# Peptides against a protein of PDB entry 6KZJ: the designs that were tried, part 32

Target 1, 71 residues: chain A of PDB entry 6KZJ
Amino acid sequence: SPDLLSEVSEMKQDLIKMTAILTTDVSDKAGSIKVKELVKAAEEEPGEPFEIVERVKEDLEKVNEILRSGT

## One batch from the design tools (peptide; made by RFdiffusion4, then SolubleMPNN)

Design b2_p18_4_s1
Fold by OpenDDE base, seed 1:
Structure b2_p18_4_s1 (fold): chain B 71 residues (1-71), chain A 18 residues (1-18)
Amino acid sequence: as target 1 above (71 residues)
Amino acid sequence: PLELVLEILKRLEALEKK
């Protein structure tokens, strides 16, 4: 839907800005998130677009927790 | 961490193609 695509676009913009201030750490270990799982999800993410966005929001919250705590 | 953010970006870009 147009509204969902607008939300996704906004999320992308925020993430791009975030990358500008993050380290170049490429570790596959960070919190409870497995980078390998995210890679697979990018190729084959199950569910409708709305459901995918909700999962992304959950993962973004985990990223925020890592950034706030440093771990 | 940068790698996690980049992978989330990839997921969002893949979603936009659906």
Scores: peptide ipSAE 0.549, ipTM 0.902, DockQ to the pose 0.370
Fold by OpenDDE base, seed 3:
Structure b2_p18_4_s1 (fold): chain B 71 residues (1-71), chain A 18 residues (1-18)
Amino acid sequence: as target 1 above (71 residues)
Amino acid sequence: PLELVLEILKRLEALEKK
């Protein structure tokens, strides 16, 4: 839907801003996200667009937890 | 971490092509 596309666009803009700030010295030591799995999802992610967005939001929360804890 | 953010961006870009 147009509303969902607008939400995705907004999320992309926020993430692009984050990439200008973040560095590669922070590691994922929580074990909650596997980068390799995310790579596969980018090529072919199953589900309806709304479901995919919800999964992305969940993964972003995990990223935020890593950044807050330093782990 | 940057690597994770970049991978999430790829997922969103793929979604926009659907």
Scores: peptide ipSAE 0.551, ipTM 0.902, DockQ to the pose 0.373
Fold by OpenDDE base, seed 5:
Structure b2_p18_4_s1 (fold): chain B 71 residues (1-71), chain A 18 residues (1-18)
Amino acid sequence: as target 1 above (71 residues)
Amino acid sequence: PLELVLEILKRLEALEKK
């Protein structure tokens, strides 16, 4: 749907902004998120677009918590 | 972490291609 496409576009824009201020001096295995799991999902993520977006939102929430904690 | 952000970007880009 157009609403889903716009939401994805906005998330991409925000993430691009985040990359400008983030560095690689932190562990990518912090928290409950595993990079390998996200890599696999990027290649072929199961589910309908809406379900994928909801999973991305959940993962972004975890990333945001990591960033707020200073790690 | 930057790597996680980049991987999420990849997921979103892959989604746009569906």
Scores: peptide ipSAE 0.551, ipTM 0.903, DockQ to the pose 0.352
Fold by OpenDDE base, seed 4:
Structure b2_p18_4_s1 (fold): chain B 71 residues (1-71), chain A 18 residues (1-18)
Amino acid sequence: as target 1 above (71 residues)
Amino acid sequence: PLELVLEILKRLEALEKK
C-alpha cells in the first residue's frame, strides 16, 4: 500500500534522526523489548505488512518510554 | 537506546523490500 509505505518512510526518517542523538552505550538494557528477537524479525517477520507496522509501532512506543524515563 | 532503534529501523527497511 502506498499509504503504508509512506508511513514506514516517515517512521524511518524519525528513527534516523533519533540515532543521531542517541548514545552508543549498550550497558543500558531495555525493559520488555528483546533485541535478538528484533534481529530475527528484520530477516523474516511473519504477517502482512500492515500487521508488521503495527508491531513496529508498539515496539517504538516502548522505545519512547525508555527515552523519556530512562528505564 | 540506539541498539533498539537500529533494529527497528532494520525491520522497516526489510518491510519496504517485500
Scores: peptide ipSAE 0.550, ipTM 0.902, DockQ to the pose 0.394

Design b2_p18_4_s2
Fold by OpenDDE base, seed 3:
Structure b2_p18_4_s2 (fold): chain B 71 residues (1-71), chain A 18 residues (1-18)
Amino acid sequence: as target 1 above (71 residues)
Amino acid sequence: PLELVMKILQRLLALEKK
């Protein structure tokens, strides 16, 4: 679905921005991520798309919990 | 929780390859 593809693309962009916010690196490359390594690791991600989506939802909830409560 | 965010991003990249 083109709607799903657009949603995934927007989520990727938002998460990249979050890495810049959450990192404590003070170098000129603060917030930089190792995209190439993530791409390689992604090839080994098990499960069907619906299973991966469920894991994404679960971990997003965990991130929200940590940012909201500090734990 | 940078590590957790990176894990989520990895999974999104995995979705694009399937």
Scores: peptide ipSAE 0.633, ipTM 0.928, DockQ to the pose 0.764
Fold by OpenDDE base, seed 1:
Parts: sequence; C-alpha cells; structure tokens
Structure b2_p18_4_s2 (fold): chain B 71 residues (1-71), chain A 18 residues (1-18)
Amino acid sequence: as target 1 above (71 residues)
Amino acid sequence: PLELVMKILQRLLALEKK
C-alpha cells in the first residue's frame, strides 16, 4: 500500500543513518553503503511483502534490545 | 548490531522491488 511504501522509505533513511553511526570501518569510505550490492541481494529475498515486513519488525526489535541493553 | 541493521535495510529494499 502507499502508506506502507512511505513507511518503508522512512525506515530505510533511518537505517542508513544507523549504519553510519554503528560502522567501525576505518577505510576512507567509512560509513558507505553499497546500495547496488544490497539491491542485487534483495532480489533473492524470499516471501510475500507481508512476510518480509514481519521479519523486519522482528529484527528491529532485536536491534532495539541490543542497543538498549548494550549487549 | 551492524550486520543486523544491514540485513533489515536489504529487506526494505526488497519490499520496494515487489
């Protein structure tokens, strides 16, 4: 749905910010994300959109837990 | 949890392709 697509776009932006904060890469391209590579890998993501959304929600909760607990 | 964040980002990109 249009609302879901808007939400996904917002989440994507937030995650890009998070990757820049969390990365420990010391290269000149620290914080850089190979979007093309992720897009290619995304073509192999199995399942219907609703199934993928459920996996996203689950993993976001895991990220939140890790960041909150520090472990 | 960088790897996990990257996995989520990949899945979000997958959603945009479907």
Scores: peptide ipSAE 0.636, ipTM 0.929, DockQ to the pose 0.791
Fold by OpenDDE base, seed 4:
Structure b2_p18_4_s2 (fold): chain B 71 residues (1-71), chain A 18 residues (1-18)
Amino acid sequence: as target 1 above (71 residues)
Amino acid sequence: PLELVMKILQRLLALEKK
């Protein structure tokens, strides 16, 4: 679905920004993420798209809770 | 939370490949 892919693309950008904020790396590469490695690992992600989406939603809720409560 | 965010990003990348 083009609508889903557009939403996914936007989410990726937001998560990359969050990653930069959450990293505690103090090196010159602070805020950088190993996207290339994630791309390779993505080929091994099990399940149909709708199943993956449900897992994404679940984990986003967890992230939201952690950021809101600190725990 | 960083590890969890990275996992989510990986799953989003997986969606684009399927």
Scores: peptide ipSAE 0.635, ipTM 0.928, DockQ to the pose 0.794
Fold by OpenDDE base, seed 2:
Structure b2_p18_4_s2 (fold): chain B 71 residues (1-71), chain A 18 residues (1-18)
Amino acid sequence: as target 1 above (71 residues)
Amino acid sequence: PLELVMKILQRLLALEKK
């Protein structure tokens, strides 16, 4: 649905910001993320959209746990 | 956690292609 697509686009933007925050290399900038390389790798992502969404949810929970605990 | 965040971003990009 259009609402789901909008949600995905917002998530991408948030993750780009998180990438900048988590990067310790001072040479890396938020606008310098090699999205092009990720786009190429995305072509190899297996499974139906609903399966990918479930993996996204699972990994987001893992990120949340790591950031909350510091480890 | 940076690697994991990058993996999630990759998957979101994959969703847009399907």
Scores: peptide ipSAE 0.636, ipTM 0.929, DockQ to the pose 0.758

Design b2_p18_4_s3
Fold by OpenDDE base, seed 5:
Structure b2_p18_4_s3 (fold): chain B 71 residues (1-71), chain A 18 residues (1-18)
Amino acid sequence: as target 1 above (71 residues)
Amino acid sequence: PLDLVLKILKQLLALEKK
């Protein structure tokens, strides 16, 4: 679905932004993420799309809880 | 944390390939 694809693309962009905020690296490459390496690693991600979506939901909740609680 | 964010990013990239 175009709607789901658009949503996934937006989430990717948001997570890249969060990565820049969360990193403590002060080098010239601060906040830089090797997306190509993640793309390659993604080929090994197990499960059907539905299963992956469920994991994304679960992990997002964990991130939200950590950010809210400050822990 | 950063590791968890990267994990989710990898998962999203996997979704795009399936």
Scores: peptide ipSAE 0.629, ipTM 0.931, DockQ to the pose 0.774
Fold by OpenDDE base, seed 2:
Structure b2_p18_4_s3 (fold): chain B 71 residues (1-71), chain A 18 residues (1-18)
Amino acid sequence: as target 1 above (71 residues)
Amino acid sequence: PLDLVLKILKQLLALEKK
């Protein structure tokens, strides 16, 4: 679905912004993501698209819990 | 939480390649 692909693209951008906020590195590269390395690592991500989506949902819930509780 | 965010980003990148 093109709508799902657009939604995934938006989530990627939001997560990149979150990474920049969460990093405490003091270098000029603070918040920068080596996307090329992540893309390469993504080659090893197991499972069909549906299974990956479910993992994304689960991990987002965990992120939300951590941010709410501070732990 | 940073490691978990990066994990999710990796998952999304994997999705786009499937």
Scores: peptide ipSAE 0.627, ipTM 0.930, DockQ to the pose 0.754
Fold by OpenDDE base, seed 4:
Structure b2_p18_4_s3 (fold): chain B 71 residues (1-71), chain A 18 residues (1-18)
Amino acid sequence: as target 1 above (71 residues)
Amino acid sequence: PLDLVLKILKQLLALEKK
């Protein structure tokens, strides 16, 4: 649905920003993400959209826990 | 951490392809 696609796009942008914050690389490419490689790898992601959304939710909760607890 | 964020990003990119 259009609403889901918009939400996914927003989350994607937020996660890209988060990666820049979380990376400790000090090279000239600090904060850069190899998005094109992820796009290619995404073709292998199994499951229907609903199943992928559920995995996203689970993994986001794990990220939240790590950021909240530091572990 | 970063690896998990990247995993989620890949999942989101997969959603855009389906």
Scores: peptide ipSAE 0.628, ipTM 0.930, DockQ to the pose 0.806
Fold by OpenDDE base, seed 3:
Order: C-alpha cells, then sequence, then structure tokens
Structure b2_p18_4_s3 (fold): chain B 71 residues (1-71), chain A 18 residues (1-18)
C-alpha cells in the first residue's frame, strides 16, 4: 500500500542519518555509505515482505539493546 | 552499531523491490 511504502522510505532516510552518527570516521566523508552497493546486495535478500519486516523489527531491537546497555 | 544499521538498510531496500 502507499502508506507502507511511505513508511519504508522514511525509515530508510532515518537509517542513513544514523550511519553518520554511529561512524567513527572524523573526516569530511564521515557517515558516507555505498548505497548503490547496498541496492545490489538487496537483490539477494530472501523472503516475502512480511518475513523481511520481521527481520527489520528484530534487528532494530538489537540496535536498541546495544545503545541502552553498551554491549 | 553501524553494521546492524547497514543490515537493516539493506533489508528496507529489498522491501522496496518487492
Amino acid sequence: as target 1 above (71 residues)
Amino acid sequence: PLDLVLKILKQLLALEKK
């Protein structure tokens, strides 16, 4: 649905911003990522949309736990 | 960490292609 596609696009943009925060690079290229490479790698991502969403939720929880506990 | 964020980003990009 258009609403779900908009939500995914918003999350994508937020995660790109997070890469700049989490990188240890202090150069002017801090937070730079090879999005085109990720797009190619995404073609190998298995599963139906529901399964991918579940993995996204799981990995987000892992990120949250690391940020809260430091481990 | 950054690696997990990149993994999630890849997953979202995959969703857009489905």
Scores: peptide ipSAE 0.627, ipTM 0.929, DockQ to the pose 0.782

Design b2_p18_4_s4
Fold by OpenDDE base, seed 3:
Structure b2_p18_4_s4 (fold): chain B 71 residues (1-71), chain A 18 residues (1-18)
Amino acid sequence: as target 1 above (71 residues)
Amino acid sequence: PLDLVMEILKRVEALLKK
């Protein structure tokens, strides 16, 4: 549906912004991250919007666990 | 750690760019 596609596109933009904030916030003293390796690992066959949303949901739950537990 | 958060976000970003 058009509404679902709009929600996914907004989520994409927000996640890109969050990534930029986190990388710049720690860029002064954090170690180098191999971005190319992460991109290759993410090049799973992009599924349909439902599969993408489910994968994002799983990763955000992992982020939530890290923030709550202090890991 | 923050490094794991950044890795996860980069993977999500890559998925959504495809």
Scores: peptide ipSAE 0.091, ipTM 0.576, DockQ to the pose 0.363
Fold by OpenDDE base, seed 1:
Structure b2_p18_4_s4 (fold): chain B 71 residues (1-71), chain A 18 residues (1-18)
Amino acid sequence: as target 1 above (71 residues)
Amino acid sequence: PLDLVMEILKRVEALLKK
């Protein structure tokens, strides 16, 4: 569905932005992140949007556990 | 550790670029 693909695309863009924000404070190299390129990449149509979203959710859960546990 | 967080975030970026 074009509506679903649009929603996934918007979510990709938001997640890329969040990733950039999170990395800027933890890495000196993050200052060199070309957010513009990441935004353009988010506009690219994913091959398997559902699978990508599920993988992202899993990884973010891992991040959440690490941050919560302090490891 | 933060190093692992950064690695995961990098993987997330890679996934989102596909």
Scores: peptide ipSAE 0.088, ipTM 0.571, DockQ to the pose 0.234; fails the geometry check
Fold by OpenDDE base, seed 4:
Structure b2_p18_4_s4 (fold): chain B 71 residues (1-71), chain A 18 residues (1-18)
Amino acid sequence: as target 1 above (71 residues)
Amino acid sequence: PLDLVMEILKRVEALLKK
C-alpha cells in the first residue's frame, strides 16, 4: 500500500541518517586516520554499528522496491 | 511477494536487536 511504502521509505531515510552519524563519529575519533579506511574497517566487522545500519538500509531498500513494484 | 517482504522485515528486526 502507499502508506506502507511511505513508512518503509521513511525508515530507510532514518537509517541513512544514522549511517552518516556513525561515519562522522568514527571520523571524529580517527585522529590522522582517513575516514575512508575507518569506514571500510567498520564494514568488515559484522557486529559494528555502521555495518548493521548499512545491512538494514539495504534490506529496507529491497522492501521499498517490492512495495513499489507491487509484486 | 508479501511473504518475502515479511521475511526481510524479520531480518531487519533481528539486525536492529544486535
Scores: peptide ipSAE 0.063, ipTM 0.558, DockQ to the pose 0.106
Fold by OpenDDE base, seed 2:
Structure b2_p18_4_s4 (fold): chain B 71 residues (1-71), chain A 18 residues (1-18)
Amino acid sequence: as target 1 above (71 residues)
Amino acid sequence: PLDLVMEILKRVEALLKK
């Protein structure tokens, strides 16, 4: 829907801001995480806007769990 | 940790660039 597209656009802008804030004074210390591979995998075409939103929602749930657990 | 959060956010950003 048109509303979904606008919501995805807003989410994108907010996520870019969040990433910029987090990367300003931090180092990639996650030795177990291959950043390049994960980014490359995410660059694969996710499909329709609905599928993009669902994947974003899933990742944000993971973020929420990490913040609650202190990981 | 925050490192994993940053990883996830980077993946999400890449996804939304498409």
Scores: peptide ipSAE 0.096, ipTM 0.583, DockQ to the pose 0.323; fails the geometry check

Design b2_p18_5_s1 (from b2_p18_5, 8 letters changed)
Fold by OpenDDE base, seed 4:
Order: sequence, then structure tokens, then C-alpha cells
Structure b2_p18_5_s1 (fold): chain B 71 residues (1-71), chain A 18 residues (1-18)
Amino acid sequence: as target 1 above (71 residues)
Amino acid sequence: KELGEVLYLLKLNMELLR
């Protein structure tokens, strides 16, 4: 459906944005911050990539449910 | 799941859908 395609496209865009943010954060802090610390910071900070990832996960699950149920 | 694992799974799903 048009709505499903739009939703998937939005999720894809969000994933690209998250990847870019994570990449820049790692690049900017690579000399001083361990990867583990960056991951923890991303997981704990509201509005950071982890939160966006969780939103995308939720949307992706909705897509999967639609595909499985046919509704 | 850790962030890296989640990102990987999402990437795979998006690649399957494109």
C-alpha cells in the first residue's frame, strides 16, 4: 500500500541519518573515547541514534506484522 | 541487543526491502 511504502521509505531515511551520526561521533571522538563508551552514550542519551534505532525497530516490526498477517 | 547488533539487523532489513 502507499502508506506502507511511505513508512518503509521513512525508516530507511532514519537509518541513514543514524548511521551518519554514529559515524561522525566515532570519527570526532576516536582519539579519546573508547567504542564501548560511545555505544553506552548512544544508548543512554535521548534523541541520539539509539533512540532513533528503537523507533525504527518498532516501525519495522509493524511492517513485519502487516506482511505476516496480510492486513 | 547492543546498538551495533540492532543497527546491523536494521541494515539487513532495509537492504532486503530496497
Scores: peptide ipSAE 0.084, ipTM 0.632, DockQ to the pose 0.098
Fold by OpenDDE base, seed 5:
Structure b2_p18_5_s1 (fold): chain B 71 residues (1-71), chain A 18 residues (1-18)
Amino acid sequence: as target 1 above (71 residues)
Amino acid sequence: KELGEVLYLLKLNMELLR
């Protein structure tokens, strides 16, 4: 579905932005974060776009839990 | 949980979306 692919592409862009913000903030405080390494792919998990989106949603919920807890 | 875990999860999701 072209709509699903567009949604996945938008999510990818948002994740790149969030990664840059978080790694920059940590680097300013700790000075040991390699932003470029976190942007590089190590191994892609197989799956259809819908299945990938569902996994992303689950992980984003975990991210939100961590951010809200502060730990 | 630690901020390092947040960054790791973001990395994994970026890899899935490549």
Scores: peptide ipSAE 0.126, ipTM 0.687, DockQ to the pose 0.098; fails the geometry check
Fold by OpenDDE base, seed 3:
Structure b2_p18_5_s1 (fold): chain B 71 residues (1-71), chain A 18 residues (1-18)
Amino acid sequence: as target 1 above (71 residues)
Amino acid sequence: KELGEVLYLLKLNMELLR
């Protein structure tokens, strides 16, 4: 379904954006409450933000591998 | 692999980042 594929693409894009927020220097976005809130939320989860990002990156790599292989 | 597996992984990651 085109709608389902669009939903998957949007979700993936959101994950990539959040990963970027957690890995970039937030000082450039010091005035952004939204960015700060996302960072704080990540810090409240099990593990540090870096550990969360590494898990996300690994899973995104697996997702890309699945999409490339078609299996 | 099935599209359902991709959706499952994406959902887990979204929940992890909440």
Scores: peptide ipSAE 0.092, ipTM 0.665, DockQ to the pose 0.090; fails the geometry check
Fold by OpenDDE base, seed 1:
Structure b2_p18_5_s1 (fold): chain B 71 residues (1-71), chain A 18 residues (1-18)
Amino acid sequence: as target 1 above (71 residues)
Amino acid sequence: KELGEVLYLLKLNMELLR
């Protein structure tokens, strides 16, 4: 639905902002991230907007827990 | 967990929404 697509777009924008802040903070300490593995993982992921939103929500919750715990 | 794990999750989600 158009509302879901709008919501996904909003979430993407928020992720861009968060990524920009965090990558700047850890640029001097950044470890290696295998881009190919991320791309493959994304391509195996269901492409339906609803399924993407649910996974993004789950991952954002994980991020929140990591930040709260400090681990 | 390390901040690198947070970055990994963010990048993964960026790829999903690409």
Scores: peptide ipSAE 0.128, ipTM 0.689, DockQ to the pose 0.097; fails the geometry check

Design b2_p18_5_s2 (from b2_p18_5, 7 letters changed)
Fold by OpenDDE base, seed 4:
Structure b2_p18_5_s2 (fold): chain B 71 residues (1-71), chain A 18 residues (1-18)
Amino acid sequence: as target 1 above (71 residues)
Amino acid sequence: KELGEVLYLLKLNIKLLE
């Protein structure tokens, strides 16, 4: 649906902005990211668009908890 | 948790939304 596509677009933009800020702030302390795992995740069908959005929301909650707690 | 995990999650989900 157009509403879902708009939501996805906004979420993606926010994620990109957050990534840019955090990458800049923690340049020397940024953990290594396994590119291979990212490639696998991209090739695997995580589900329909709605399901993908729900997974993103779940991970954003995890991000929020980490940033808030510092752990 | 490590901030590296945050970055990983963000990048992972960016790819999911592409």
Scores: peptide ipSAE 0.388, ipTM 0.865, DockQ to the pose 0.098; fails the geometry check
Fold by OpenDDE base, seed 3:
Structure b2_p18_5_s2 (fold): chain B 71 residues (1-71), chain A 18 residues (1-18)
Amino acid sequence: as target 1 above (71 residues)
Amino acid sequence: KELGEVLYLLKLNIKLLE
């Protein structure tokens, strides 16, 4: 739907902005088993647009948890 | 968790939305 397409566009823009901000102070490297699991999921068929958006929302929650915990 | 994990996760999701 047009509403979903607009939401996807906004989410993409936000993700790009977040990435640009965070890359200014990057010193830590990956090593989480949870991240590896997300990589495997991304290699599979993403599914319908709605499922893609839901996966992005779930990953953003994981990002939030990482930033809150500082780990 | 490492900040690098966050950045990698964001990059994957950006590609997913392309």
Scores: peptide ipSAE 0.387, ipTM 0.863, DockQ to the pose 0.091; fails the geometry check
Fold by OpenDDE base, seed 2:
Structure b2_p18_5_s2 (fold): chain B 71 residues (1-71), chain A 18 residues (1-18)
Amino acid sequence: as target 1 above (71 residues)
Amino acid sequence: KELGEVLYLLKLNIKLLE
């Protein structure tokens, strides 16, 4: 639906902005998150747009948890 | 946790949304 496409565009823009802000002075090291598994998942079929959005929402929650903990 | 994890997740999801 057009609403879903609009949501995707907004989410993408927000992610780009967050990336730009955080890359100003941060480490590129990986920590506790299973980066290897994330790479594998990204290389597989992501699914239809709705499914992709749901995956992004899940990862944003992970991001929030990391940022809140400061770890 | 390392902020690099956050950056990696963000970059992955940006690609998913392209």
Scores: peptide ipSAE 0.386, ipTM 0.863, DockQ to the pose 0.092; fails the geometry check
Fold by OpenDDE base, seed 1:
Structure b2_p18_5_s2 (fold): chain B 71 residues (1-71), chain A 18 residues (1-18)
Amino acid sequence: as target 1 above (71 residues)
Amino acid sequence: KELGEVLYLLKLNIKLLE
């Protein structure tokens, strides 16, 4: 649906901005993340766009928890 | 958790939304 596509685009933009902010103060481990592995992991995720959005929302909550706790 | 875990989650979900 158009509303879902708009939500997805907004979420992606927010994620990119968060990544840009956080990568400015990251240790050597930032370069250790394999892009190929991330792509493969994403391709293995099942579900329609709605299910993908729900997974993103869940992971955003995980991110928030990590940032709030500092751990 | 380490900041690297946050970055991993962000990058993973960016790819999911591509």
Scores: peptide ipSAE 0.380, ipTM 0.861, DockQ to the pose 0.098; fails the geometry check

Design b2_p18_5_s3 (from b2_p18_5, 6 letters changed)
Fold by OpenDDE base, seed 2:
Structure b2_p18_5_s3 (fold): chain B 71 residues (1-71), chain A 18 residues (1-18)
Amino acid sequence: as target 1 above (71 residues)
Amino acid sequence: KELGEVLYLLKHNIKLLE
C-alpha cells in the first residue's frame, strides 16, 4: 500500500530525528539497557511491513512513557 | 526507566523500518 509506505517513511524520519536529538542532548548520559529487553528484541520476528509498523507504534508508546516518567 | 532503553528502542525500530 502506498499509504503504508508513506507512513513508514515518515515514522523512520521521525525516529532518526528523535535519536539525533537525544544522543546529542544526553551524550554520555544515555544510561543502561535492560538485558532481558535486549534478548526479547533479538528473538522477535519482525514480520510483514504492517506488523513491523505496529511494533514500532508500540515501542513509541513505551518511549513516550519512559520520557514522561523521566526515569 | 533508563534513557538507554529509549535510545535502544529508537535505533532498533529505525533498523526495522529499513
Scores: peptide ipSAE 0.456, ipTM 0.894, DockQ to the pose 0.094; fails the geometry check
Fold by OpenDDE base, seed 1:
Structure b2_p18_5_s3 (fold): chain B 71 residues (1-71), chain A 18 residues (1-18)
Amino acid sequence: as target 1 above (71 residues)
Amino acid sequence: KELGEVLYLLKHNIKLLE
């Protein structure tokens, strides 16, 4: 639905913003993340767009908890 | 947890939404 697509777009933009902020704060000691592995992981992720959005929401909660706890 | 875990989650989900 158009509402879901708008939500996806907004979520993606927020994720990009968060990534940009955090990548500037991490030192060069930040662990390397292989883009190839990320792409493969995304391609293997099952589910229609709605299910993917739900996974994103869950991971955002995980991010919030990590940032809040500082661990 | 390490900030790297946060970055992984963010980047992973960005890819999911592409």
Scores: peptide ipSAE 0.450, ipTM 0.894, DockQ to the pose 0.098; fails the geometry check
Fold by OpenDDE base, seed 5:
Structure b2_p18_5_s3 (fold): chain B 71 residues (1-71), chain A 18 residues (1-18)
Amino acid sequence: as target 1 above (71 residues)
Amino acid sequence: KELGEVLYLLKHNIKLLE
């Protein structure tokens, strides 16, 4: 579906932007965490594109909760 | 939760969408 592909592209770009902002802020003020290592180790379950997008949306909600809580 | 978890989740999901 072209709509799904467009959504994926937009979500990916937004995630990249958020990552850049957060990594820059943390790297300038605090010690870097082994994020690269964690990402490499996080190769998880395959799924259909729609299912992957739904998982991404769920994780974004988790991110929001963490950021709002400050923990 | 730690900011490191946030960064992990973001980068992990970027990878999933590649």
Scores: peptide ipSAE 0.450, ipTM 0.893, DockQ to the pose 0.098; fails the geometry check
Fold by OpenDDE base, seed 4:
Structure b2_p18_5_s3 (fold): chain B 71 residues (1-71), chain A 18 residues (1-18)
Amino acid sequence: as target 1 above (71 residues)
Amino acid sequence: KELGEVLYLLKHNIKLLE
């Protein structure tokens, strides 16, 4: 739907902006990432567009919690 | 959680939205 496409575009733009800010501010402060989780994520079928958006929303919540808590 | 996880999540989801 056009609403979903607009939402995807806006979310992508926001993610890019957040990534840019975080990479510039904490270039030497990024923690380690588990290889097993990376492999699983790379092999995961993203699913339909709506499902992808829902996954993004879930991950954004995780991002918010990490940034807020510092953990 | 580590900041690296944040960066991964952001970059991963950017790819998903491409």
Scores: peptide ipSAE 0.454, ipTM 0.894, DockQ to the pose 0.095; fails the geometry check

